# Peptides against a protein of PDB entry 3JWR: the designs that were tried, part 63

Target 1, 323 residues: chain A of PDB entry 3JWR
Amino acid sequence: TRELQSLAAAVVPSAQTLKITDFSFSDFELSDLETALCTIRMFTDLNLVQNFQMKHEVLCRWILSVKKNYRKNVAYHNWRHAFNTAQCMFAALKAGKIQNKLTDLEILALLIAALSHDLDHRGVNNSYIQRSEHPLAQLYCHSIMEHHHFDQCLMILNSPGNQILSGLSIEEYKTTLKIIKQAILATDLALYIKRRGEFFELIRKNQFNLEDPHQKELFLAMLMTACDLSAITKPWPIQQRIAELVATEFFDQGDRERKELNIEPTDLMNREKKNKIPSMQVGFIDAICLQLYEALTHVSEDCFPLLDGCRKNRQKWQALAEQ
Target 2, 298 residues: chain A of PDB entry 3JWR as posed
Amino acid sequence: TRELQSLAAAVVPSAQTLKITDFSFSDFELSDLETALCTIRMFTDLNLVQNFQMKHEVLCRWILSVKKNYRKNVAYHNWRHAFNTAQCMFAALKAGKIQNKLTDLEILALLIAALSHDLDHRGVNNSYIQRSEHPLAQLYCHSIMEHHHFDQCLMILNSPGNQILSGLSIEEYKTTLKIIKQAILATDLALYIKRRGEFFELIRKNQFNLEDPHQKELFLAMLMTACDLSAITKPWPIQQRIAELVATEFWEQGDQVGFIDFVCTQLYEALTHVSEDCFPLLDGCRKNRQKWQALAEQ

## One batch from the design tools (peptide; aimed at target 1 K194 G283 A287)

Design b2_p20_4_s2 (made by RFdiffusion4, then SolubleMPNN; from b2_p20_4, 9 letters changed)
Fold by OpenDDE base, seed 1:
Structure b2_p20_4_s2 (fold): chain B 323 residues (1-323), chain A 20 residues (1-20)
Amino acid sequence: as target 1 above (323 residues)
Amino acid sequence: SAAKQAVEKLLLELIEEAEA
């Protein structure tokens, strides 16, 4: 395609030029081509292209395939969300110095997972899928959409001309896929809630050890969630805009719940409750975000900008809630 | 606040889903 030719022939700017190492990064001003270039740079600077012998054209095709399999009519859970998740992962690995704590396969898996974790998202949550009796709800008992996202990821990885993992041994391939699956599934907030207590306790007791395979897996899950939620850490103008996108998508779901399912939506998804957004954001930060970024900062102090951003945005939302 | 309760309710639903 012309798009592939353009991407494959383009000079890829440095990470410094693209500012993709910054936790404060914003994609709002970037074209789709520029987001793809950023993605190439992430793979390159993480040594994934070299270490796993990726062909440039194959990587370009894979990126475009991933982007294509996000829906354009979804307000938040689209390519830009996936891209921002991956960028946060990249920043955490580089600026946050987590790269040195992980294997190359883990890094490869995390980056692929971050880009892929919401593939074919429909702008509705698992609860909606269950209540609507969607066919996917018959295939999976829990984490319905996350299983679907992984299936889409696997489909793309195995598609002709998209096989970025072809340079791996069979064992490396299996390991990578396992980690990708675990990482994508970890983006189900239900699983985060279920598992976070163990992680926080290990940190609190100073017993956290990445050499333990179970704790490593747990950490990768927490890191994925931290990147997935990273919009809450962004500079205030960026945070506000992203919060509007999230609200738009949630309200769209709420409208569908009323119309299609004949149910009253929760306040979070109720368009009539827009005035409660600031207080709900404070609640979300307190219940979900703060402890995670605190714990992550304990693992790597260089991740502090995420925690600091989260705290600052909490104050901003609280101020709005008091007005 | 009612807003905090809404978030807490969602969290509880997520927990229940994870335990099912």
Scores: peptide ipSAE 0.103, ipTM 0.797, DockQ to the pose 0.350
OpenDDE base, seeds 2, 3, 4, 5: peptide ipSAE 0.053, 0.081, 0.059, 0.023; ipTM 0.773, 0.787, 0.771, 0.620; seed 3 fails the geometry check

Design b2_p20_4_s3 (made by RFdiffusion4, then SolubleMPNN; from b2_p20_4, 15 letters changed)
Fold by OpenDDE base, seed 1:
Structure b2_p20_4_s3 (fold): chain B 323 residues (1-323), chain A 20 residues (1-20)
Amino acid sequence: as target 1 above (323 residues)
Amino acid sequence: SEAREAFKAALLAAFAEAEA
């Protein structure tokens, strides 16, 4: 395609030029092509292209395929969300110094997972899928959408000309796919809530050890969530804009719940409760976000900007909630 | 090798089945 030709022929700017190592990164001013260029740079600077012998054209095609398999009519859970999740992962690995704590296969898997974790998202949550008796709810018992995302990820990875993992050994390939699956599934917040207590307790007791395979897996899950939710850490103007996108999508779901399911949506999904957004954001930060970024910062102090951003945004939302 | 690619394809298929 013309898009592939353009991407493959383009000079890929440095990570410094693209500012993709910054925790404060924003994609708002970037074209789709530029987001793809950023993605190439992430793979390159993490040494994934070299270490796993990725062909440039194949990587370009894969990126474009991933982007294509996000829906444009979804306000938040689209390519830009996936891209920003991956960028936060990249920043956490580089600026946050987590790269040195992980294997190359784990890094490869995390980056692929971050980009792929919401593939073909329909702008509705698992609860809606379940209640609407969607065909996907018949296939999967829990984490319905996350299983679908992983399925889409596999489909793309196996598509002709998109096989970025072709340079891996059989064992590396198996390991990578396992980690990708675990990472994508971990983005189900229900699973995060279930598992986070173990992680926080290990940190609290100073017993956290990345050399333990179970704890490693747990950390990767927590890191995925930290990146998935990283919008909450962004500079306030960026945070506000993203919150508007989230609200738009949630309200769209709520509208569909009324129309299609004949149910009253929860406050989070209720367009008429827009005035509750600031207080709900404070609640979300307190219940879900703060402790995670605190724990992550304990693992790597260089991740502090995420925690600091989260704290600052809590203050901003609290101020709005008090008006 | 062709054999390796065939194996990878089979593995992908197995993973896809495990998700369903």
Scores: peptide ipSAE 0.032, ipTM 0.555, DockQ to the pose 0.017
OpenDDE base, seeds 2, 3, 4, 5: peptide ipSAE 0.030, 0.020, 0.031, 0.027; ipTM 0.516, 0.612, 0.545, 0.533; seeds 2, 3, 5 fail the geometry check

Design b2_p20_4_s4 (made by RFdiffusion4, then SolubleMPNN; from b2_p20_4, 14 letters changed)
Fold by OpenDDE base, seed 3:
Order: C-alpha cells, then sequence, then structure tokens
Structure b2_p20_4_s4 (fold): chain B 323 residues (1-323), chain A 20 residues (1-20)
C-alpha cells in the first residue's frame, strides 16, 4: 500500500526528537504516520530490531496492521490508547530504567503486548459483553475481551508479511508468546485488583526480587497496568482531555445499556451523572492508581514522574469535586 | 528458514486453538 511505502521509506527521527522518552508525552499533535514512526523508534532503541533480526518492511507492515485492527468509532480504546500505552512502556523502560531489569524477550513481549492489548476493542467492558450474551462470553468466563485481544494479536503475528517474530528461535518464540498472553490478560483490572496485594506486600516487606520467576511475572503484570492507566499521570491539560474521551466511551456504553439491555447504567457509565466525574476520578486514583505508582517508584525511583503526575491530578480533580 | 517458519506457524495455531 501507499501507506506502507511511505512508512517504510521514511526517515525515523530520534527518540529525543519524538519526545517518546518523556513521561509527559502527548500524541494529540501527531498524525497516524508519526505514531507509526514513533513505534518504529521504540523497537529500534530497545534493540529489538537488531537483536531479533526484524525486517524493516515487516515491522512497518505489522505496525500498520495493528493500527488497522483498532476501531475508529471508539472514543478511547483505539489505536491512540494502545500507542500511548506503548509509549509509556518505552518511557518506563528507558527513562524509568526498567530496561536494565528485564530480558530482551520480556521487553519484546511487553512492547508487542502494549500495542496489542486492546485490539478490536468495541468500547464496552467485559460486564457489557457478558450481559449482552455475546458469543465471546460463551468461550470465556473471565477476562473475555482480553482473551479476544490476545487472539487478535496472534492473528496479526501469524499473517503473511507481518511475522515480526520470524527471527526468533522456537524457544524464544514460545517464551515471547507466553509473556504476551500474560501481559494482555493482566490488563483486566479485575486481575490487577486480585494480584496487586501480593506485589505491594513484597515491596512493603522489602522482599521484592525480580530474579524470582513468579515475582517477575507479577511485576510484568503490574507494569502493564501502570502503562495502561498512565493517562492519569499526564500533565493536567492532557489528563482532562483524555478523561473526556474515557467519559465519552463510558457514557456511550451506558446509553447502549439503556437502549439494548434495558438497564440503568452505573454512575460511571451514566451520562446524567457527568457532574460526578471529578469525584469518581479522585476515587479511581485513590482506589487503583496511587499505590501502583508508589510501588513502581520503589522498584525504580526514575519512575517518580508517573507518581508525581498522578498526585498532581488527584489534587486537580479534588478541587473540581469541591466546586 | 521455511522449516522454522512452519514450526512456528504450527505452534501458533496450537496456542490459538488451546485458547479458543
Amino acid sequence: as target 1 above (323 residues)
Amino acid sequence: SEAAAAVKAALLAAIAEAEA
């Protein structure tokens, strides 16, 4: 395609020029092509292209295929969300110094997972999928959409001309796919809530050890969540804009719940309760976000900007909630 | 190699089948 030709022939700017090492990064001003260029730079600067002998054209095609398999009519869970998740992962790895703590295969898997973790998202949560009796709800009891996202990821990775993992050995390939699966599944917040206590306790007791395979897996899951939720850490103007996208999608779900399922949506999904957004954001930060970024900062102090951003946004949302 | 690609494809298919 012309798009592929343009991408493959383009000079890829440095990470510094693209500002993709910054935790404060915003994609609002970027074209789709520029987001793809950023993605190439992430793979390159993490040494993934060299270490796993990726063909440039194949990587370009894969990126475009991933982008294509996000829906344009979904307000938040679209390509830009996946891209921003991956950018946060990149920033955490580089600026946050997490790269030094992980293997190349883990890094490869995390980046693929970040980009792929919401493939074909429909703008509705697992609860809606269950209640609507969607066919996927018959296949999976838990983490329904995350299983679907992984299936989509596999489909793309196996598609002709998209096989970015062709340079891996069989064992490396198996390991990578295992980690990708775990990472995508970990983006189910229900699983995060279930597992986070173990992570926080290890940190509290100063017993956290990445050389332990179980703790490594746990950390990768927490890191995925931290990147997935990273919008909450962004500078306030960016945070507000993203929060509007999230609210739009949630309210769209609520509208569908009323129309299609004949149920009253929860406050989070209820357009009529938009005045509660600030207080709900405070609640979300307190219940889900703060402890995670605190723990991540304990693993690597260079991740502090994520925690700092989260704290600052809590203050801003609280101020709005008091009006 | 073609052989390696075939093995990977088979492995991928098996994983996908197990997840379905």
Scores: peptide ipSAE 0.052, ipTM 0.583, DockQ to the pose 0.016
OpenDDE base, seeds 1, 2, 4, 5: peptide ipSAE 0.046, 0.049, 0.050, 0.019; ipTM 0.598, 0.560, 0.589, 0.581

Design b2_p20_5 (made by RFdiffusion4)
Pose (drawn by RFdiffusion4):
Structure b2_p20_5 (pose): chain A 298 residues (1-255, 281-323), chain P 20 residues (1-20)
Amino acid sequence: as target 2 above (298 residues)
Amino acid sequence: STAEEYAETFKKEIEELIEA
């Protein structure tokens, strides 16, 4: 509760000061309070704060709530993951220049989604909770964890003093939630795989076009995956360390080059054809693929 | 190569998950 007091009264530094405009950004050295501040700057500089009548008091309580609903004991899938994703999402809209390509309802949704796309993640994959017959698997059909991440995001938005959406017309609120649901579900790697082929062709055939309502929402799913694992596009020292966490969390459940080829370079290449200013992601990606390949040969 | 084996492993695991 004091955390709210201190937060709701601190000055939010500029985006330039926070270096959150950068695809090469790192959080290793930020405090907890600082990361919440960057998030406020994100909402502010995306005009989400003014266009949706958000009270500083409410947005702060909500951001803090999402922070406390990520598990600390979880290796990689903790708050700093949701944060590093939203920042990548933010950097994509700004420096990658996509904001000029989509509505205010869509931007708000993407940001809220990127922040909560893994809420209450218990450090285990959909495959494991299905094979271990976790009650969550009994409750949800497909995309089990991602359904849960959303159930949580919504639970928080309906919480008192957390209705950062309270300023929306009922119609606006209704469709924003629809897009948020789509965004969070799209972070299921299985859906990324089952869908990406369709998108990679519209790109390959120089046919892809945003105006098409359907082609757009598909891209929105591809954008979510692009930020969800943007960690692979980081400078080597960072990618080295964050790979260490994904490493431990995986080995805890058990108790890189093939993946980048199979999952990543294919995607970031497509994102750059859609937006050239997004190339730093593709550059950082193959750059790390280069270092991992060299290590794989010892 | 070893990396290609991992890529195929990931592919199979994901296909099995989709079929589930």

Design b2_p20_5_s1 (made by RFdiffusion4, then SolubleMPNN; from b2_p20_5, 14 letters changed)
Fold by OpenDDE base, seed 5:
Structure b2_p20_5_s1 (fold): chain B 323 residues (1-323), chain A 20 residues (1-20)
Amino acid sequence: as target 1 above (323 residues)
Amino acid sequence: SAADAVAAALAEAIAAEIAA
């Protein structure tokens, strides 16, 4: 395609030029092509292209394929969300110094997972999928959409001309896919809530050890969640805009719940409760976000900007809630 | 507090998907 030709022929700017090591990064001003260029730079600077002998054209095609398999009619869970998740992962690995704590296969898997974790998202949560008796709900009982996202990820990875993992040994390939699957499934917030207590307790007791395979898996899950939720850490103007996109998508779901399911939506999904957004954001930060970024900062102090951003945005939302 | 109630409700709404 013309798009592939353009991407493959383009000079990829440095990470410094693209500012992709910044936790304060915003994609708002970037074209789709520029987001793809950023993605190439992430793979390159993490030494993934070299270490796993990726062909440039194949990587370009894969990136474009991933982007194409996000829906444009979804307000928040689209390519830009996936891209921002991956950028946060990149920043956490580089600026946050987490790269030094992980294997190359883990890094490879995390980056692929971040980009792929919401593939073909439909703008509705698992609860809606279940209640609507969607065919996907017949295939999976839990983490319905996350299983679907992984299925889409696997489909793309196996598609002709998209096999970025062809340079891996069979064992490396299996390991990578396992980690990708676990990472994508970990983005189910229900699973996060279930597992986070173990992580926080290990940190609290100073028993956290990345050399333990189980704890490594747990950490990768927490890191994925931290990147997935990283919009809450962004500078206020960026955070506020993203919050509007999230609200739009949630309200769209609520509208569908009323129309299609004859259900009164929860406040989170209820357009009529827009005035509760600030207080709900405070609640979200307190219930879900703060402890995670505190724990992550404990693992690597260089991740502090995420925690600091989260705290600052809590203050902003609290101020709005008090009006 | 009201803030705690919102936080709890939000967490519960998310956690409800575990039982699905």
Scores: peptide ipSAE 0.027, ipTM 0.676, DockQ to the pose 0.691
OpenDDE base, seeds 1, 2, 3, 4: peptide ipSAE 0.026, 0.026, 0.027, 0.024; ipTM 0.680, 0.670, 0.675, 0.670; seed 3 fails the geometry check

Design b2_p20_5_s2 (made by RFdiffusion4, then SolubleMPNN; from b2_p20_5, 10 letters changed)
Fold by OpenDDE base, seed 1:
Structure b2_p20_5_s2 (fold): chain B 323 residues (1-323), chain A 20 residues (1-20)
Amino acid sequence: as target 1 above (323 residues)
Amino acid sequence: SAAEEEARRLEEEIRERIAA
């Protein structure tokens, strides 16, 4: 209640002051309150508050509810990750000029999805959930955590005092939820790998058309992934620090795999293989990231900073791998 | 089922966190 009162009464700085339009944005120096203020600004500057008649208090409560439903004891997949994903989405929409290519409902859905896409993340991947025979693995066959994240998102959206979508018509609400679900599910890298080929081929053939509903859906999925992975695009000092958080979480999983499942973790999850991080990062960039940001930049040239950042970080990681 | 119980637990946790 005090946190809500403080947030709701606070003056929300401009996007310029908060630097949330910058692809180089870092949240490291921000308090939790400031991250919430940034989030309010994102909704406001995307015209979502006005267009969908959001009450300020309801939006504030919703943001705080989302934040509260990220675990603090998780090194990487926490509120800060979700916030940074949303900030990248905001930057892509504004500075990257993707906003002009999307409907207001799509923008609304993407922002909600970005903030919500890892709700209640436990610091373990789908493989761990499956191998540990967690109850969630019984509910969902694939993309276990992403389905859970969406379920959490839906519960919060429907909670009293958190209903930021109450101003939508029934049809708009249904559409928005559909897009949110698709966007959250799209953050499963396994699904990205399956679908990206179609997107890249459309781009390569110069047949990409956002007016096609299927291609629109595909683009939204790719955009979500681009934002979810955007740490790889950040200035090198930021990238390194985030990579350490990721490694910490992965090593924590590996430790649990040893202890709880009696298995040897993969190199990615193995604390003793820390020296392989640079080469693994290069591999990750080459296999997953570069083509995505190239394709995104093809859709909107103003997204080039993401591609440029990714390329620069590849070079930095490669240099470390050669030491 | 264990899955249903987990779902209920999580729903309760969310409610508690929202109410706090």
Scores: peptide ipSAE 0.165, ipTM 0.826, DockQ to the pose 0.019
OpenDDE base, seeds 2, 3, 4, 5: peptide ipSAE 0.137, 0.150, 0.124, 0.122; ipTM 0.807, 0.815, 0.800, 0.801

Design b2_p20_5_s3 (made by RFdiffusion4, then SolubleMPNN; from b2_p20_5, 11 letters changed)
Fold by OpenDDE base, seed 3:
Structure b2_p20_5_s3 (fold): chain B 323 residues (1-323), chain A 20 residues (1-20)
Amino acid sequence: as target 1 above (323 residues)
Amino acid sequence: SAAAAAAEALAKRIAEEIAA
């Protein structure tokens, strides 16, 4: 395609030029092409292209395929969300210095997972999928959409001309896919809530050890969540704008719940409860976000900007809630 | 603590609403 030709022929700017090592990064001003260029730079600067002998054209095609498999009519869970998740992962690995704590296969898997973790998202949560009696609800009991996202990821990875993992050995391939699957599934917040206590306790007791395979897996899951939720850490103007996108999508679901399922939506998804957004954001930060970024900062102090951003946004949302 | 338990309950509720 012309798009592929343009991408493959383009000079890829440095990470510094693209500012993709910044935790404060915003994609608002970027074109789709520029987001793809950023993605190439992430793979390159993490040495993934070199270490796994990726063909440039294949990587370009894969990126475009991933982008194409996000829906444009979904307000938040679209390509830009996936891209921002991956950018946060990149920043955490580089600026946050987590790269030195992980293997190349883990880094490869995390980056692929971040980009792929919401593939073909429909703008509705697992509860809606279940209640709407969607066929996917018959295939999976829990983490329905996350399983679907992984299936989509696997489909793309195996598609002709998109096989960015073709340079891996069979064992490396298996390991990578395992980690990708685990990472995508970990983005189900229900699983995060279930597992986070173990992570926090290990940190609290100073018993956290990445050389332990179980703890490594746990950390990768927490890191995925930290990147997935990273919008909450962004500078306030960016945070507000992203929160509006999230609210739009949630309200769209709520509207569909009323129309299609004849149910009253929860406050979070109820357009009529728009005035509760600030207080709900405070609750979200306190209940889900703060402890995670605190723990992550204990693993690597260079991740502090994520925690700091989260704290600052809590204050801003609290101020709005008091008005 | 009661506060911690309340926070956990809220977290679960939010998680269910966001992701189910």
Scores: peptide ipSAE 0.032, ipTM 0.717, DockQ to the pose 0.367
OpenDDE base, seeds 1, 2, 4, 5: peptide ipSAE 0.032, 0.032, 0.032, 0.032; ipTM 0.723, 0.710, 0.712, 0.716; seed 2 fails the geometry check

Design b2_p20_5_s4 (made by RFdiffusion4, then SolubleMPNN; from b2_p20_5, 10 letters changed)
Fold by OpenDDE base, seed 4:
Structure b2_p20_5_s4 (fold): chain B 323 residues (1-323), chain A 20 residues (1-20)
Amino acid sequence: as target 1 above (323 residues)
Amino acid sequence: SEADEVAEKLKRLIEEEIAS
């Protein structure tokens, strides 16, 4: 395609020029082409292109295929969300120095998973999919959308001309796919809530050990969630703008819940409760985010900007809630 | 606090989603 030709022929700027190592990164000013260039740079600077012998054209095609399989009519869970998740992963790996704690296969899997974790997202949560009796709800009982996202990821990875994993051995391929699946499934916030207690307890007791396979898996899950929720850590103007996108999508779901399911939406998804957004954001930060970024910072102190950003945004939301 | 109540409500909503 013309888009592929343009991307494949383009000079890829440095990570420094693109600012993709910054935890404060924003994609708002970037074109779709520039987001694809950033993604190429992430793969290159993580040594994934070299170590796994990726063909440049294949990588370009894969990136464009992933981007194409995000819906444009979804306010938040679109390509830009996936891209920002991957950028946070890249920043956590590089600036946060987590790359030194992981294998190349784990890094490869996490980056692919971050980009792929919301493929074909429909702007509604698993509860809506289940209650609407959608065909996907017949295929999967739990983490319905996350299973679908993984299926889409797998489909793309196996599509002709998109096989960025073709340089891997069969064992490396199996390992990578296992980690990708686990990482995508870990983005189900329900699973995060279920598992985070074990992670926090290991940290609290100073018993956390990445050489333990179970703890490694747990860490990768927590890291995925930390990147997926990383909007809450961004500088206030960015945070506020993203929160508006999230609210828009949630209100759209709430409207559909009223119309299609004949139910009253929760306050989170009720546009009539827009005035509660600041207090809900404070509650979300306290209930979900703070302990995660505290624990992540404990694993790698260089991830502190995520925690600091989260704390600063809590203060901003609290100030708005008091008005 | 109101924030604590919101936090607990959010936790319950997430738990209900897990149980479904």
Scores: peptide ipSAE 0.027, ipTM 0.585, DockQ to the pose 0.746
OpenDDE base, seeds 1, 2, 3, 5: peptide ipSAE 0.025, 0.021, 0.026, 0.024; ipTM 0.565, 0.542, 0.619, 0.586

Design b2_p20_6 (made by RFdiffusion4)
Pose (drawn by RFdiffusion4):
Structure b2_p20_6 (pose): chain A 298 residues (1-255, 281-323), chain P 20 residues (1-20)
Amino acid sequence: as target 2 above (298 residues)
Amino acid sequence: SSAEEEYEEFMEKFRLFEHY
């Protein structure tokens, strides 16, 4: 509660000061309070704060709530992951220049989604919770964890003093939530795979076009995956360390080149055809693929 | 289908990476 006091009264530094405009950004050295501050700057500089009548008091309580609903004991899938995703999402809209390509309702949804796409993640994959007959698997059909992450995000938005959406017309609120649900579910790697082929062709055939309502919402799913694993596009020292965490969390459940080829370069290449200013992601990606390949040969 | 086969190939090789 004091954490709210201190936060809701601190000055939010500029985006330039926070270097959150950068695809090469890192959080290793930021405090907890600083990361919440960057998030406020994100909402502010995306005009989400003014266009949706958000009170500084409410947004702060909500951000803090999401922070406290990520598990600390979880190796990689903790708050810093949700943060590093949203920052990548933020950097994509700004420096990658996509904000000029989509509505205010969509930007708000993507940011809220990127922040909460893994809420309460217990450090285990959908495959495991299904095979172990976790009650969550009994409750949800497909995309089990991602359904849960959303159930949580929504629970928090309906919490008192957390209605950062309270300023929306009922119609706005109704469709924003629809897009948020779609965004969070799209971070299921299974859906990314079962859908990306369709998208990779519209790109390949120089036919892809945003104006098409459907082609757009597909891309929105592809954008979510693009930020969800943006960690693979980081400078080597960072990718080295964050790969250490994904490493431990996996091994805890058990108790890189093939993946980048299979999952990543294919995607970031497509994102750049859609937006050239998004190339740093593709550059950083194959750059790390280069280092991992060299290590694989010892 | 092709998409389902690609997913099955992924689960064979990279099952633990599912929530990367």

Design b2_p20_6_s1 (made by RFdiffusion4, then SolubleMPNN; from b2_p20_6, 13 letters changed)
Fold by OpenDDE base, seed 2:
Structure b2_p20_6_s1 (fold): chain B 323 residues (1-323), chain A 20 residues (1-20)
Amino acid sequence: as target 1 above (323 residues)
Amino acid sequence: SELDERLKEFEERFEALEDA
C-alpha cells in the first residue's frame, strides 16, 4: 500500500525529537504516520529490531496492521490508546530504568502486548458483552475481551508479511507468546484488583524479588496496568481531554444499555450523571491508581513522574468535585 | 477512615462493573 511505502521509506526521528521518553508525552498533535514512526523508534531504541533480526518492512507492515485492527468509531479504546499505552511502557523502560530489570524477551512481549492489548475493542466492557449474550461470551467465561484481544494479536503476528517474531527460536517464540498473553489478560481490571494485594504486600515487606518467576509475572501484570491507566498521570490538560474520551465511550455504552438491554446504566456510564465525573475520578485514583504508582515507584524511583502526575490530577479533580 | 470507605465503595462498584 501507499501507506506502507511511505512509512518504510521515511526517516525515523530520534526518541528525543519525538519526545517518546517523556512521561508527559501527548499524541494529540501527531498524525497516524507519526505515531507509526514513534512505534518504530520504540522497537529500535529498545534494541528489539537488532536483537530479534526484524526486517524493517515487516515491522512497518505489522504496526500498520495493528493500527488497522483498532476501530475508528470507538471514542477511547482505539489505536491512540494503544499507542499511548506503548509510549508509557517505553518511557517506563527507558526513563523509568525498568529496561535494566527485564530480559529482552520480556521487553519485546510487553511492547507487543501494549500495542495489541485492546485490538478490535468494541467500545463496551465485558459486562455488556455478557449481558448482551454476544458470541464471545460463549467462548470465554472471564476476561472475555482480553482473550479476544490476544486472539487478534496472535492472528496479526501470524499473518503473511507481519511476522515480526520470525527471527526467534521456537523456545523464544513460545516464551514471548506466553508473556504477551499474560500481559494482555492482565489489563482486565478485575484481575488487577484480585492480584494487586500480593504485589503491594511484597513491596511493603521489602520481599519483592524479580528473580522469582511468580513475582516477575506479577510485576509484568502490574506494569501493564500502570501503562494502560497512564492517562491519569498526564499533565492536567491532557488528562481532562482523555477523561472526556473515556466518558464519551462509557456514555455511549450506557445509552446502548438503555436501548438494547432495557437497563438503567451505572453512574459511570450514565450521561445524565456527567456532573459526578470529578468525584468518580477521585474515587478511581484512590481505589485503583495511587497505590499502583506508589508501588511502581518503589521498584524504580525514576517512575516517580507517574505518581506525581496522578497526585496532581487527584487534586485537580477534587477541586472540581467541591464546586 | 473516610478514604477507606470511599475506596471500599469504589471497589464494590468496580467489582460490580466487572461481575455484571
Scores: peptide ipSAE 0.021, ipTM 0.578, DockQ to the pose 0.160
OpenDDE base, seeds 1, 3, 4, 5: peptide ipSAE 0.022, 0.021, 0.013, 0.022; ipTM 0.598, 0.580, 0.389, 0.562; seeds 1, 3, 4, 5 fail the geometry check

